# Peptides against a protein of PDB entry 2N1D, part 96

Target 1, 169 residues: chain A of PDB entry 2N1D
Amino acid sequence: EVKVKIPEELKPWLVDDWDLITRQKQLFYLPAKKNVDSILEDYANYKKSRGNTDNKEYAVNEVVAGIKEYFNVMLGTQLLYKFERPQYAEILADHPDAPMSQVYGAPHLLRLFVRIGAMLAYTPLDEKSLALLLNYLHDFLKYLAKNSATLFSASDYEVAPPEYHRKAV

## One batch from the design tools (peptide; made by RFdiffusion4, then SolubleMPNN)

Design b1_p20_8_s4 (from b1_p20_8, 9 letters changed)
Fold by OpenDDE base, seed 5:
Structure b1_p20_8_s4 (fold): chain B 169 residues (1-169), chain A 20 residues (1-20)
Amino acid sequence: as target 1 above (169 residues)
Amino acid sequence: SKAAEELAELHERIREELEK
């Protein structure tokens, strides 16, 4: 497995996210006020504003595109707790053709990096390319950590209604 | 540290929960 290091600043958020959903039976409010697409766009713009060369800008765009693709592929099958499954089903019914990166937000995006390492182990990338990708992923995670105060909040969750509990058994 | 170890164990549980 390829190890993706999550910043220490973000690890507590993974715990809080887990607790809110699995123990407190809350749900992240969907559609997200700031979805994954928006977060990635902000990151790309942030990198471009730092005086990067054209080549570096291209690389950032590719990384953003890659993260988005991985998220959209993995969200439904690998990034949801059991309690969130009914909510996901409702989202699919209401937005059948929308990518989940336009619906979900920072907490679920962060979960991607808990799981992405195993997926990267099966990529056809050579050692040098993989190392470069990992550097960009870590750079993005640092960006999330830097902006964690605006991206992660328990106020983005709400108690699931009784009707939902009956579906989530 | 003990706190770091507990967090690591919780991370593993989180990964397991996501696999369900």
Scores: peptide ipSAE 0.085, ipTM 0.675, DockQ to the pose 0.068
Fold by OpenDDE base, seed 3:
Structure b1_p20_8_s4 (fold): chain B 169 residues (1-169), chain A 20 residues (1-20)
Amino acid sequence: as target 1 above (169 residues)
Amino acid sequence: SKAAEELAELHERIREELEK
């Protein structure tokens, strides 16, 4: 397995996110006020503003594209708790062609990094390419941690109505 | 799902550490 380290600052949020959904029976408000696409764009711009070379900028763009692709592939199958399945089904019904990176936000993006390591283990990347990718993934996670106050908030969740509970059994 | 359960297990471990 490829190890992706979650920053200590974000681990408490993973617990809060889980608790909000599974124990408090709340749902992240969708569409997200700040979706995954926007977060990745901000990261790319942040890296650009730090005076990176053209080659480094290209690498950042590829990493952003990769994260987006992985998120869009994995969201529905690996990043949702059981309680969130009806919500996801509603999103698919209403927006069948919309990438989930345009719908979901930071909490679900963070969940990706809990799971992405296992997926990367099956990629045909050589050791050098994998190491480079991991460095950027960790760099991105540090970015999320640095901006956690604006990206993660319990106020982005809402109590699911009784009719939803009946669908989520 | 199995994937969700594994994620929850991670969260539980983290929670236990935070409660110390």
Scores: peptide ipSAE 0.033, ipTM 0.672, DockQ to the pose 0.608; fails the geometry check
Fold by OpenDDE base, seed 2:
Structure b1_p20_8_s4 (fold): chain B 169 residues (1-169), chain A 20 residues (1-20)
Amino acid sequence: as target 1 above (169 residues)
Amino acid sequence: SKAAEELAELHERIREELEK
């Protein structure tokens, strides 16, 4: 397994996210006020504004595209707690063709990096390419940590209604 | 530290929950 290191600043958030959903029986409000697409776009623009060359810009775009793709593939099967399954089913029913990167936000995006390491172990990338990718992923995580005050908030969650609770458990 | 260990254990539980 390839280890993706989560910044220490974000680890407590993962705990809070888990607690909000699994113990407090809350749900992240969907669609997200700031979805994954927007977060990735902001990151790309941030990197471009720092004077990157055309080549570096291309690399950032590829990383963003890759993160988006992984998120959209993994969200439904790998990134949801059991309590969130009915909510996801509702989203799929109402918007079957919508990419989940346009629906979900920062908390679920962060969960991706908890799981992505195992999948990266099966990529056909050579050692150098994998190292480069990991560097970009860690750079993105640092970006999330730097902007955590605006990206992660318990106020984005709400107590699930009683009918949902009965459906989910 | 004890706090770090507890956090690590909780993260493991989080991963397990995501696998369900």
Scores: peptide ipSAE 0.029, ipTM 0.642, DockQ to the pose 0.068
Fold by OpenDDE base, seed 1:
Structure b1_p20_8_s4 (fold): chain B 169 residues (1-169), chain A 20 residues (1-20)
Amino acid sequence: as target 1 above (169 residues)
Amino acid sequence: SKAAEELAELHERIREELEK
C-alpha cells in the first residue's frame, strides 16, 4: 500500500468534519460554494504562476486531472458517511449528469487522500513515476493546508432538517 | 459501508491522539 501523509494542520479538520456529520448530525451545504473543480483549478494556476517549464506544467495538469477522476469515482462509494447517503441520493436526482467534483467541496476532497493510497497501489506506475506522483499529491495537500482558512469551515455545514433524520435512520 | 467505517475509525484515532 502506498502511504499518503496528511499534513498535521489538516488532521484536526478531519476530526471536526467527522464530528459535524456523525455526532452533530449536520450536512455539508451542497452544491459547494467552492467545488473540487475550482479548488484544483486554483492549485494549477498557482503552480503555473511559479515559473514552471512546459514539462512541469504538463505534470501539474495531469495530477489535477487524476485527482479529479479519483474523486469522481470514489465519492459515492468510499468517501461518504452513512448519514450523508440520503443527501447524496438527492444530489444524484437533481444533478444526474454532473460530476461530483462540481458539487462537493474541500472537506470531501480531503477525505479522498485518506483512501487514495490503497488505490494508487493498483496503478501501473513504475517506482519513479509513483514517486513523482506522490510528490505532487503531497504538494497539493500542503497547498490545502496553507489555504485551510478559506477552504475548511464549520459554517459550511448545517443542521439536517427533521425530515432528513427520518430518512437517515 | 466498510469504507465509511474505516474513515470514522481513522478520525477516532486522530481525535484520541489530539486529546492527549
Scores: peptide ipSAE 0.031, ipTM 0.655, DockQ to the pose 0.614

## One batch from the design tools (peptide; made by RFdiffusion4, then SolubleMPNN)

Design b1_p21_1_s1 (from b1_p21_1, 8 letters changed)
Fold by OpenDDE base, seed 1:
Structure b1_p21_1_s1 (fold): chain B 169 residues (1-169), chain A 21 residues (1-21)
Amino acid sequence: as target 1 above (169 residues)
Amino acid sequence: SEYKELIETWRKTLELLKELL
């Protein structure tokens, strides 16, 4: 299995996220105030402002595009807790053509990196290619950790209404 | 180049991902 290391600073958030949804029966407010597209755009701009070469700039764009695509493919089937399923169904009904990267935010994006390693293990990548990809994924995770105070907050969640609980049974 | 390598890497991984899910 390919291991994507989550920064220690972000591991407690994964636990809090799980607790808010599963135990406290809260939902992340959707559409996100800062969606995945925006987060990735900020990262790309941040990297470009650091004086990277043209080649490195193109590489960052590819990483951003790849992460976005992975998120949009995996969100509905791999990244949601059971309690979040009705909310997802409502989003699909109301916004059938919207990519999930425009709806969901940082917490769900972070969940992607818990799962992506297992998916990468199935791919026939050589060690050099895999190492290169992992380096960029870890760089992005480092960026999330650096900006965690603005990206992750329990205040972005709210208690689900009683009618939602009935749908979630 | 590193850029070309990343393009190929993402293409392969995403293609397989869409097949698995």
Scores: peptide ipSAE 0.175, ipTM 0.791, DockQ to the pose 0.669
Fold by OpenDDE base, seed 4:
Structure b1_p21_1_s1 (fold): chain B 169 residues (1-169), chain A 21 residues (1-21)
Amino acid sequence: as target 1 above (169 residues)
Amino acid sequence: SEYKELIETWRKTLELLKELL
């Protein structure tokens, strides 16, 4: 089993996110005010500003690119709650070629890390390579935790209109 | 290098991910 450890500070947010969508029937406002691309860019800039070596700087770029790709691949099929499906369908219809990393934001990005461990378990990686990847994923998660006050807010959600509820049935 | 190793790791995982989904 490949375990991606979610920082304790972010675990309550996962519960709140679930509650907002599933129980309170709210939707994350799309397109996100701060999308996944922007979050990843900020992380990369943050890491580069700390005086990393060339190799580490390049590695950060690859981590960002990898996370982005994972998110774009997994969002539609793995990261959405049932209540969010109509919203996703509308986004696809309106923006069929737009990567979801330009549409969705921090809450959905965090959901990726709940699921990514299971995906990594299927990959025949040696222990050293897996550890390296996990270290970077955990480093990014630490960044999310440090910036959680600005990245995660219930105010980014809105009550779904009655018309949406009909679609979600 | 760490950079090259990470690239290869991501490549492998992403390739398999697309097959799993």
Scores: peptide ipSAE 0.184, ipTM 0.795, DockQ to the pose 0.673
Fold by OpenDDE base, seed 3:
Structure b1_p21_1_s1 (fold): chain B 169 residues (1-169), chain A 21 residues (1-21)
Amino acid sequence: as target 1 above (169 residues)
Amino acid sequence: SEYKELIETWRKTLELLKELL
């Protein structure tokens, strides 16, 4: 399996995220105040502001595009806890054509990187390509860790109402 | 399938990266 290492700074958040939803029966507030699209945009701008060649800038854009697409593809089937399924269904019903990267935020984006390694394991990537990709993924994760104080907060969650619990049964 | 789409998308991204880097 391809291992995408999550920064130590973010591992506790993954646990908290899981706890908030699975044990405390809370839901991430949707639509996200800061959605995945905006996070990726901020990252791209951050990288570009660091002074890069044109090729590096374009590469960052492609990385962002790839992460976004992967998120949009994987969110519904791979990144949700069972308790979140009714919420997702409601989102789909209300916004059937909206990319989930415009709806969900940092916590779910981080979950992508927990799962993405398994997906990459099925790709016939050569060592060089894999290393390149992993470097960018880890760079992005480093960015998330650096900005974790603003991206990850329990205040972005709320207790699911009784009506939701009925739907979740 | 969604899985196949995921793989294809990622592969395209990687190819582009290889061209640019």
Scores: peptide ipSAE 0.134, ipTM 0.726, DockQ to the pose 0.088
Fold by OpenDDE base, seed 5:
Structure b1_p21_1_s1 (fold): chain B 169 residues (1-169), chain A 21 residues (1-21)
Amino acid sequence: as target 1 above (169 residues)
Amino acid sequence: SEYKELIETWRKTLELLKELL
């Protein structure tokens, strides 16, 4: 496993997210009011506003593009709890060609970083390349932590209706 | 450069990811 360190201030949210869905039988409101695309765009703009006009700006764009692609590939198969599967199926039916980064939001994006380390371990990267990537991923996670009060909220979840419970078993 | 290295890194990881899933 490649170690992707989650900021300590975000770890409690992962627990709350899990609790809201699995114990309280709630669902994250979809489509997200602030989707993954928007979060990544805000991050990129934030980094650009810091005075970087050289290759670092281009690097940030590549990081954003990479995170987006990873999210879109992994969301459906790796990032959902069982209770969320019917909701995902409905989203796919309604938006078959839309990338999930345009539908889901911060909580699911954060889940990516819990799983991405294992995926990176399959890639034969040299130490320097891996360190470079990890540095950027950690930088992004730091951004999420800094903005956690606006990105993560229980008010973004809704109680699933009885009909949904039947679909979810 | 760092930029080129990052691009290559993402390319490699994403290619393998798509093959695994």
Scores: peptide ipSAE 0.180, ipTM 0.791, DockQ to the pose 0.669

Design b1_p21_1_s2 (from b1_p21_1, 9 letters changed)
Fold by OpenDDE base, seed 1:
Structure b1_p21_1_s2 (fold): chain B 169 residues (1-169), chain A 21 residues (1-21)
Amino acid sequence: as target 1 above (169 residues)
Amino acid sequence: KEYEELIKTWRKLLEKLKKLL
């Protein structure tokens, strides 16, 4: 098993996110005010501002690209709670050609890292490659933790209307 | 199919990373 460690600062948010949607029947406001694309761009720029070498910057760009692609592939099938399915269907209908990284935000991105470990276990990567990837994934998670006050907020959720409840299980 | 392509993408990215780091 490949374990991706979630920073302790972010674990409570995962619980809150689950509670807001599953128990309080709220939905994350879509399209996100700050989408996954922008978060990843900010991270890359942050790393650049730290004075990294050209090689390190290139590496960060590759990691960012990978995270984005991984998110776009997994969002619809792996990262949504049942209550969110109708919302996702509406998004697909209204924006069929938009990548989900342009629609969803930090909470759903964080969910990716809860699942990515299991997916990496089935990925034929050598030990060195896996270690490198994990280092960068953890670095990104640390960045999310440092910026958690601006990225994660219950105010980004809203109570689903009654008509939505009729569509949702 | 999507996951297989994703794995290939990651593999390519990681190969680039190994050359840089």
Scores: peptide ipSAE 0.074, ipTM 0.672, DockQ to the pose 0.064
Fold by OpenDDE base, seed 5:
Structure b1_p21_1_s2 (fold): chain B 169 residues (1-169), chain A 21 residues (1-21)
Amino acid sequence: as target 1 above (169 residues)
Amino acid sequence: KEYEELIKTWRKLLEKLKKLL
């Protein structure tokens, strides 16, 4: 399997995220105050401000576009805990045409990178192409780690009401 | 060429994802 290294700074958050939802029965507040689209846009702007060449700028744009599409494809089927399913159904009902990258935020985006390694293993990529993609993915993860204090917070979660618990059985 | 290689890689990955899900 292709290994995507998660920064050590973000590993504890994955545990906290899991705990907040599965054990404490909390839900991430939706729509996110800072959604995936906004995070990716900030990353792209950050990279552009670093004086990258035109080719690198285009590459960053493609990485952003790819991550966004990957997230939108994977969120509903692969990235949610069971307790989050009723919330997702409500989101789909209220916003049927909205991409999930406009609804969800950093915690769910981070979950994406836990899954991508397995998918890359099943994709017929040459070594050079794989290395290039991994480099950009790791660069993005590094960005998330640098901004983790503003992107990841337990205050973005709230206790699910009793009526929600009945739906989540 | 790096840009072109990256876009091809993403296309392959996304096509695979869409078929598997």
Scores: peptide ipSAE 0.138, ipTM 0.758, DockQ to the pose 0.609
Fold by OpenDDE base, seed 2:
Structure b1_p21_1_s2 (fold): chain B 169 residues (1-169), chain A 21 residues (1-21)
Amino acid sequence: as target 1 above (169 residues)
Amino acid sequence: KEYEELIKTWRKLLEKLKKLL
């Protein structure tokens, strides 16, 4: 199994996120004020501002594109807690053709990196290629940690109404 | 060279992922 290291600054947030949803019965406000697409765009722009070469710029773009696609595939089936399923169904009904990267935000994006390690185990990769990919993923996670104060907040969640609780049995 | 290797790795992963899910 491949281990993706989550920055220490973000580990407490994963616990808080789980607690807000599962224990406190809150929901992340959707559509996100800052969605996954915008987060990835900001990251790409940040990397470009660091004076990267053309090749490095293209590499960052591919990483961003890959993370986006990975998120869109994984969100509905792998990244949601049971309590969030009715909310997801509502989103699909209202926006059937919208990619989830335009709807969800940083907390759900971070959940992706908790699962990605296990998924990498299903894909045989040579050591060099795997190391390269992991380096870029870790670089992105470091960016999330650096901007955690603006990306992760309990104020982005709200208590689910009684009507929702009936659906989330 | 690094860019090309990254693309190959990432695309391979995504293709496998889509088939598994």
Scores: peptide ipSAE 0.088, ipTM 0.696, DockQ to the pose 0.670
Fold by OpenDDE base, seed 4:
Structure b1_p21_1_s2 (fold): chain B 169 residues (1-169), chain A 21 residues (1-21)
Amino acid sequence: as target 1 above (169 residues)
Amino acid sequence: KEYEELIKTWRKLLEKLKKLL
């Protein structure tokens, strides 16, 4: 098993996120006030501001690009709870050409990292390569934890309207 | 270089994941 360690500060949020949607029947407000693209851009700028070498800067750019692509591929099929499916369908209808990284925000991005570990286990990577990738993923997760107060809030969710409940069968 | 290794690993992963989905 490949273990992607989620910072302890963020684990409670995953529970809250799940509870808000599955139990309280709320939805994350879309399009996100701060979307995944913006979060990744802020991270990249943060890393660049810390005086990294050229190689490290390039590496950060690739990590950001990879996370973005990974999110866009995984969101619709792997990261949504059942209750969120109608919302996703509406988003696709309204924004057919928009990547989901421009629509969704931090909570859904964090869900990605719950799934990455299992996916990595199915990928034939050597130990050194795997360790390197994990280090960068963990670095990003640490960034999310440091900025959790601004990235994760229950106020970004709202009770689904009555008409939504009818189609969420 | 670490950078080159990262790119190789990351791209390889993404390609594999795309095939699985």
Scores: peptide ipSAE 0.100, ipTM 0.721, DockQ to the pose 0.645

Design b1_p21_1_s3 (from b1_p21_1, 7 letters changed)
Fold by OpenDDE base, seed 3:
Structure b1_p21_1_s3 (fold): chain B 169 residues (1-169), chain A 21 residues (1-21)
Amino acid sequence: as target 1 above (169 residues)
Amino acid sequence: KEYEELIKAWRELLERLKELL
């Protein structure tokens, strides 16, 4: 197993996120006010503004692209709680061709990193490559932590309406 | 099925990263 360390300041959010949805029966407001695409773009711009070399800039772009792709592949099948399934179905029906990175936001993006470690364990990566990737992933997570006040808020959730409960499993 | 696709995509990313880093 590959360990992807979640910043300590973000760990409570994962619990709150779970509680809001699973226990309080709330839903993250979709489409997100700040979607995954925008978060990743902001990160990339942030990194580029710090005077990185061309290679480092390109690497950041690849990391962003990979996270985006990873998110888009994983969201529907791996990152949702059961209570969120009807919402996801509605999103797919209304926006069948939209990547989920344009719909979902920071909370779901953070969930991705809970799963990345296990996923990386199935990749034939040499130690050096794995270390490099982990460094970038941790760097991104650090960015999320730095901006957590604006990216993670319970106010982005709302109580699911009664009609939703009837559709929820 | 999607999980396998994810693995493929991620491996591709890592390969690209190796080239850049």
Scores: peptide ipSAE 0.109, ipTM 0.721, DockQ to the pose 0.064
Fold by OpenDDE base, seed 4:
Structure b1_p21_1_s3 (fold): chain B 169 residues (1-169), chain A 21 residues (1-21)
Amino acid sequence: as target 1 above (169 residues)
Amino acid sequence: KEYEELIKAWRELLERLKELL
């Protein structure tokens, strides 16, 4: 398995996220106040503001695009806890043409990076390409860690209504 | 260039992910 190191600052959040959903039966408020698209845009702007070369700017754009696509592919099948499935179904019904990166936010985005390491192990990438990709993934994760106070909050979750519990059998 | 290598890496990853899902 390829190791994608989650910053220590964010590891507790993964536990809290899991607890809020699975144990406390809460749901992340959707559509997110700050969706994945917005987070990635902020990251790109942040990187560009630091005076990188043209090549690095282009690379950042590709990283953003790649993460976005990766998230949109993985969200529905790999990133949701069982309790979140009815919510996802409702989102699909209400927003059939919207990419999930416009609906979900930071917590679900972070879950993506828990899974990517295993997926990379099955990808026939050479060492150089793998290292490059990992470097950018880690750079993005560091950005999330730096902005964790604004991106991750239990207040973005709410207790699921009784009618939701009935269909979350 | 790093940019080109990154594009290749992402494309390969996404292709593999689509195969696995």
Scores: peptide ipSAE 0.140, ipTM 0.759, DockQ to the pose 0.616
Fold by OpenDDE base, seed 1:
Structure b1_p21_1_s3 (fold): chain B 169 residues (1-169), chain A 21 residues (1-21)
Amino acid sequence: as target 1 above (169 residues)
Amino acid sequence: KEYEELIKAWRELLERLKELL
């Protein structure tokens, strides 16, 4: 298995996120105030401001595009807890043509990186490509960790109303 | 070369993900 290391600063958040939804029966407010698209854009701009070479800038753009596509593919089937399924159905009904990267935010984006390691293990990547990809994934995760105070907050969640509980199992 | 390698990596990963879902 390919291990993608989650920064220690973000590990507690994964636990809190799970607890808020699964145990406390809360939902992340959607559409997100700061969606995945904006987070990735901020990351790209951050890297650009660091004065990287043109080649590195192109690489960053590819990483951003790849993470976005990966998120949009995985969100609906792999990243949601059972309690979130009715909410997702409502989002699809209200915004059928919107990519989920424009709807969901940092917590769901972070969940993506918990899954990617296992997926990489089944992907026929050469050693050099794998190392390169992992380096950029870890770089992005470090960025999330540095900005965790603004990206991750329990105040972005709300207690689900009773009528929602009837829809959720 | 780094840019090209990254494109290949993402292409392979995304293709595999679509197959697994």
Scores: peptide ipSAE 0.144, ipTM 0.762, DockQ to the pose 0.621
Fold by OpenDDE base, seed 5:
Structure b1_p21_1_s3 (fold): chain B 169 residues (1-169), chain A 21 residues (1-21)
Amino acid sequence: as target 1 above (169 residues)
Amino acid sequence: KEYEELIKAWRELLERLKELL
């Protein structure tokens, strides 16, 4: 398996996220106040402000586009805990044509990077291409870590109402 | 070349994801 290193600053959040939902029976507030699209846009703008060459700018845009697509493909089937399934169904009903990157936020985006390593192992990439992709993924994760105080907060979660618990059985 | 390699990598990954899911 291809190893994608999660920054140490973000590992505790993965545990907290899991605890809030699975143990405390809370839900992330949707639609997110800051959705995945916005996070990726901020990242792209951050990279562009650093004086990168045109080629690097195009590369960043491709990374953003790739992460967005990857997230939209994976969210519904791979990134949700069982307790979140009813909420997801409601989102699909209310916003059938909206990409999930416009609905969900940083916590779910971070979950994506826990799964990508296994997927990369099944992808026929040469060593050079794999290394390049990993470098950009790690760069993005570093960005998330730097901005973790504003991106990850337990206050973005709320206790699910009793009627929701009946749906989540 | 780096840009092209990155595009290729993403395309391969996304194609594989679509096949597996």
Scores: peptide ipSAE 0.154, ipTM 0.768, DockQ to the pose 0.610

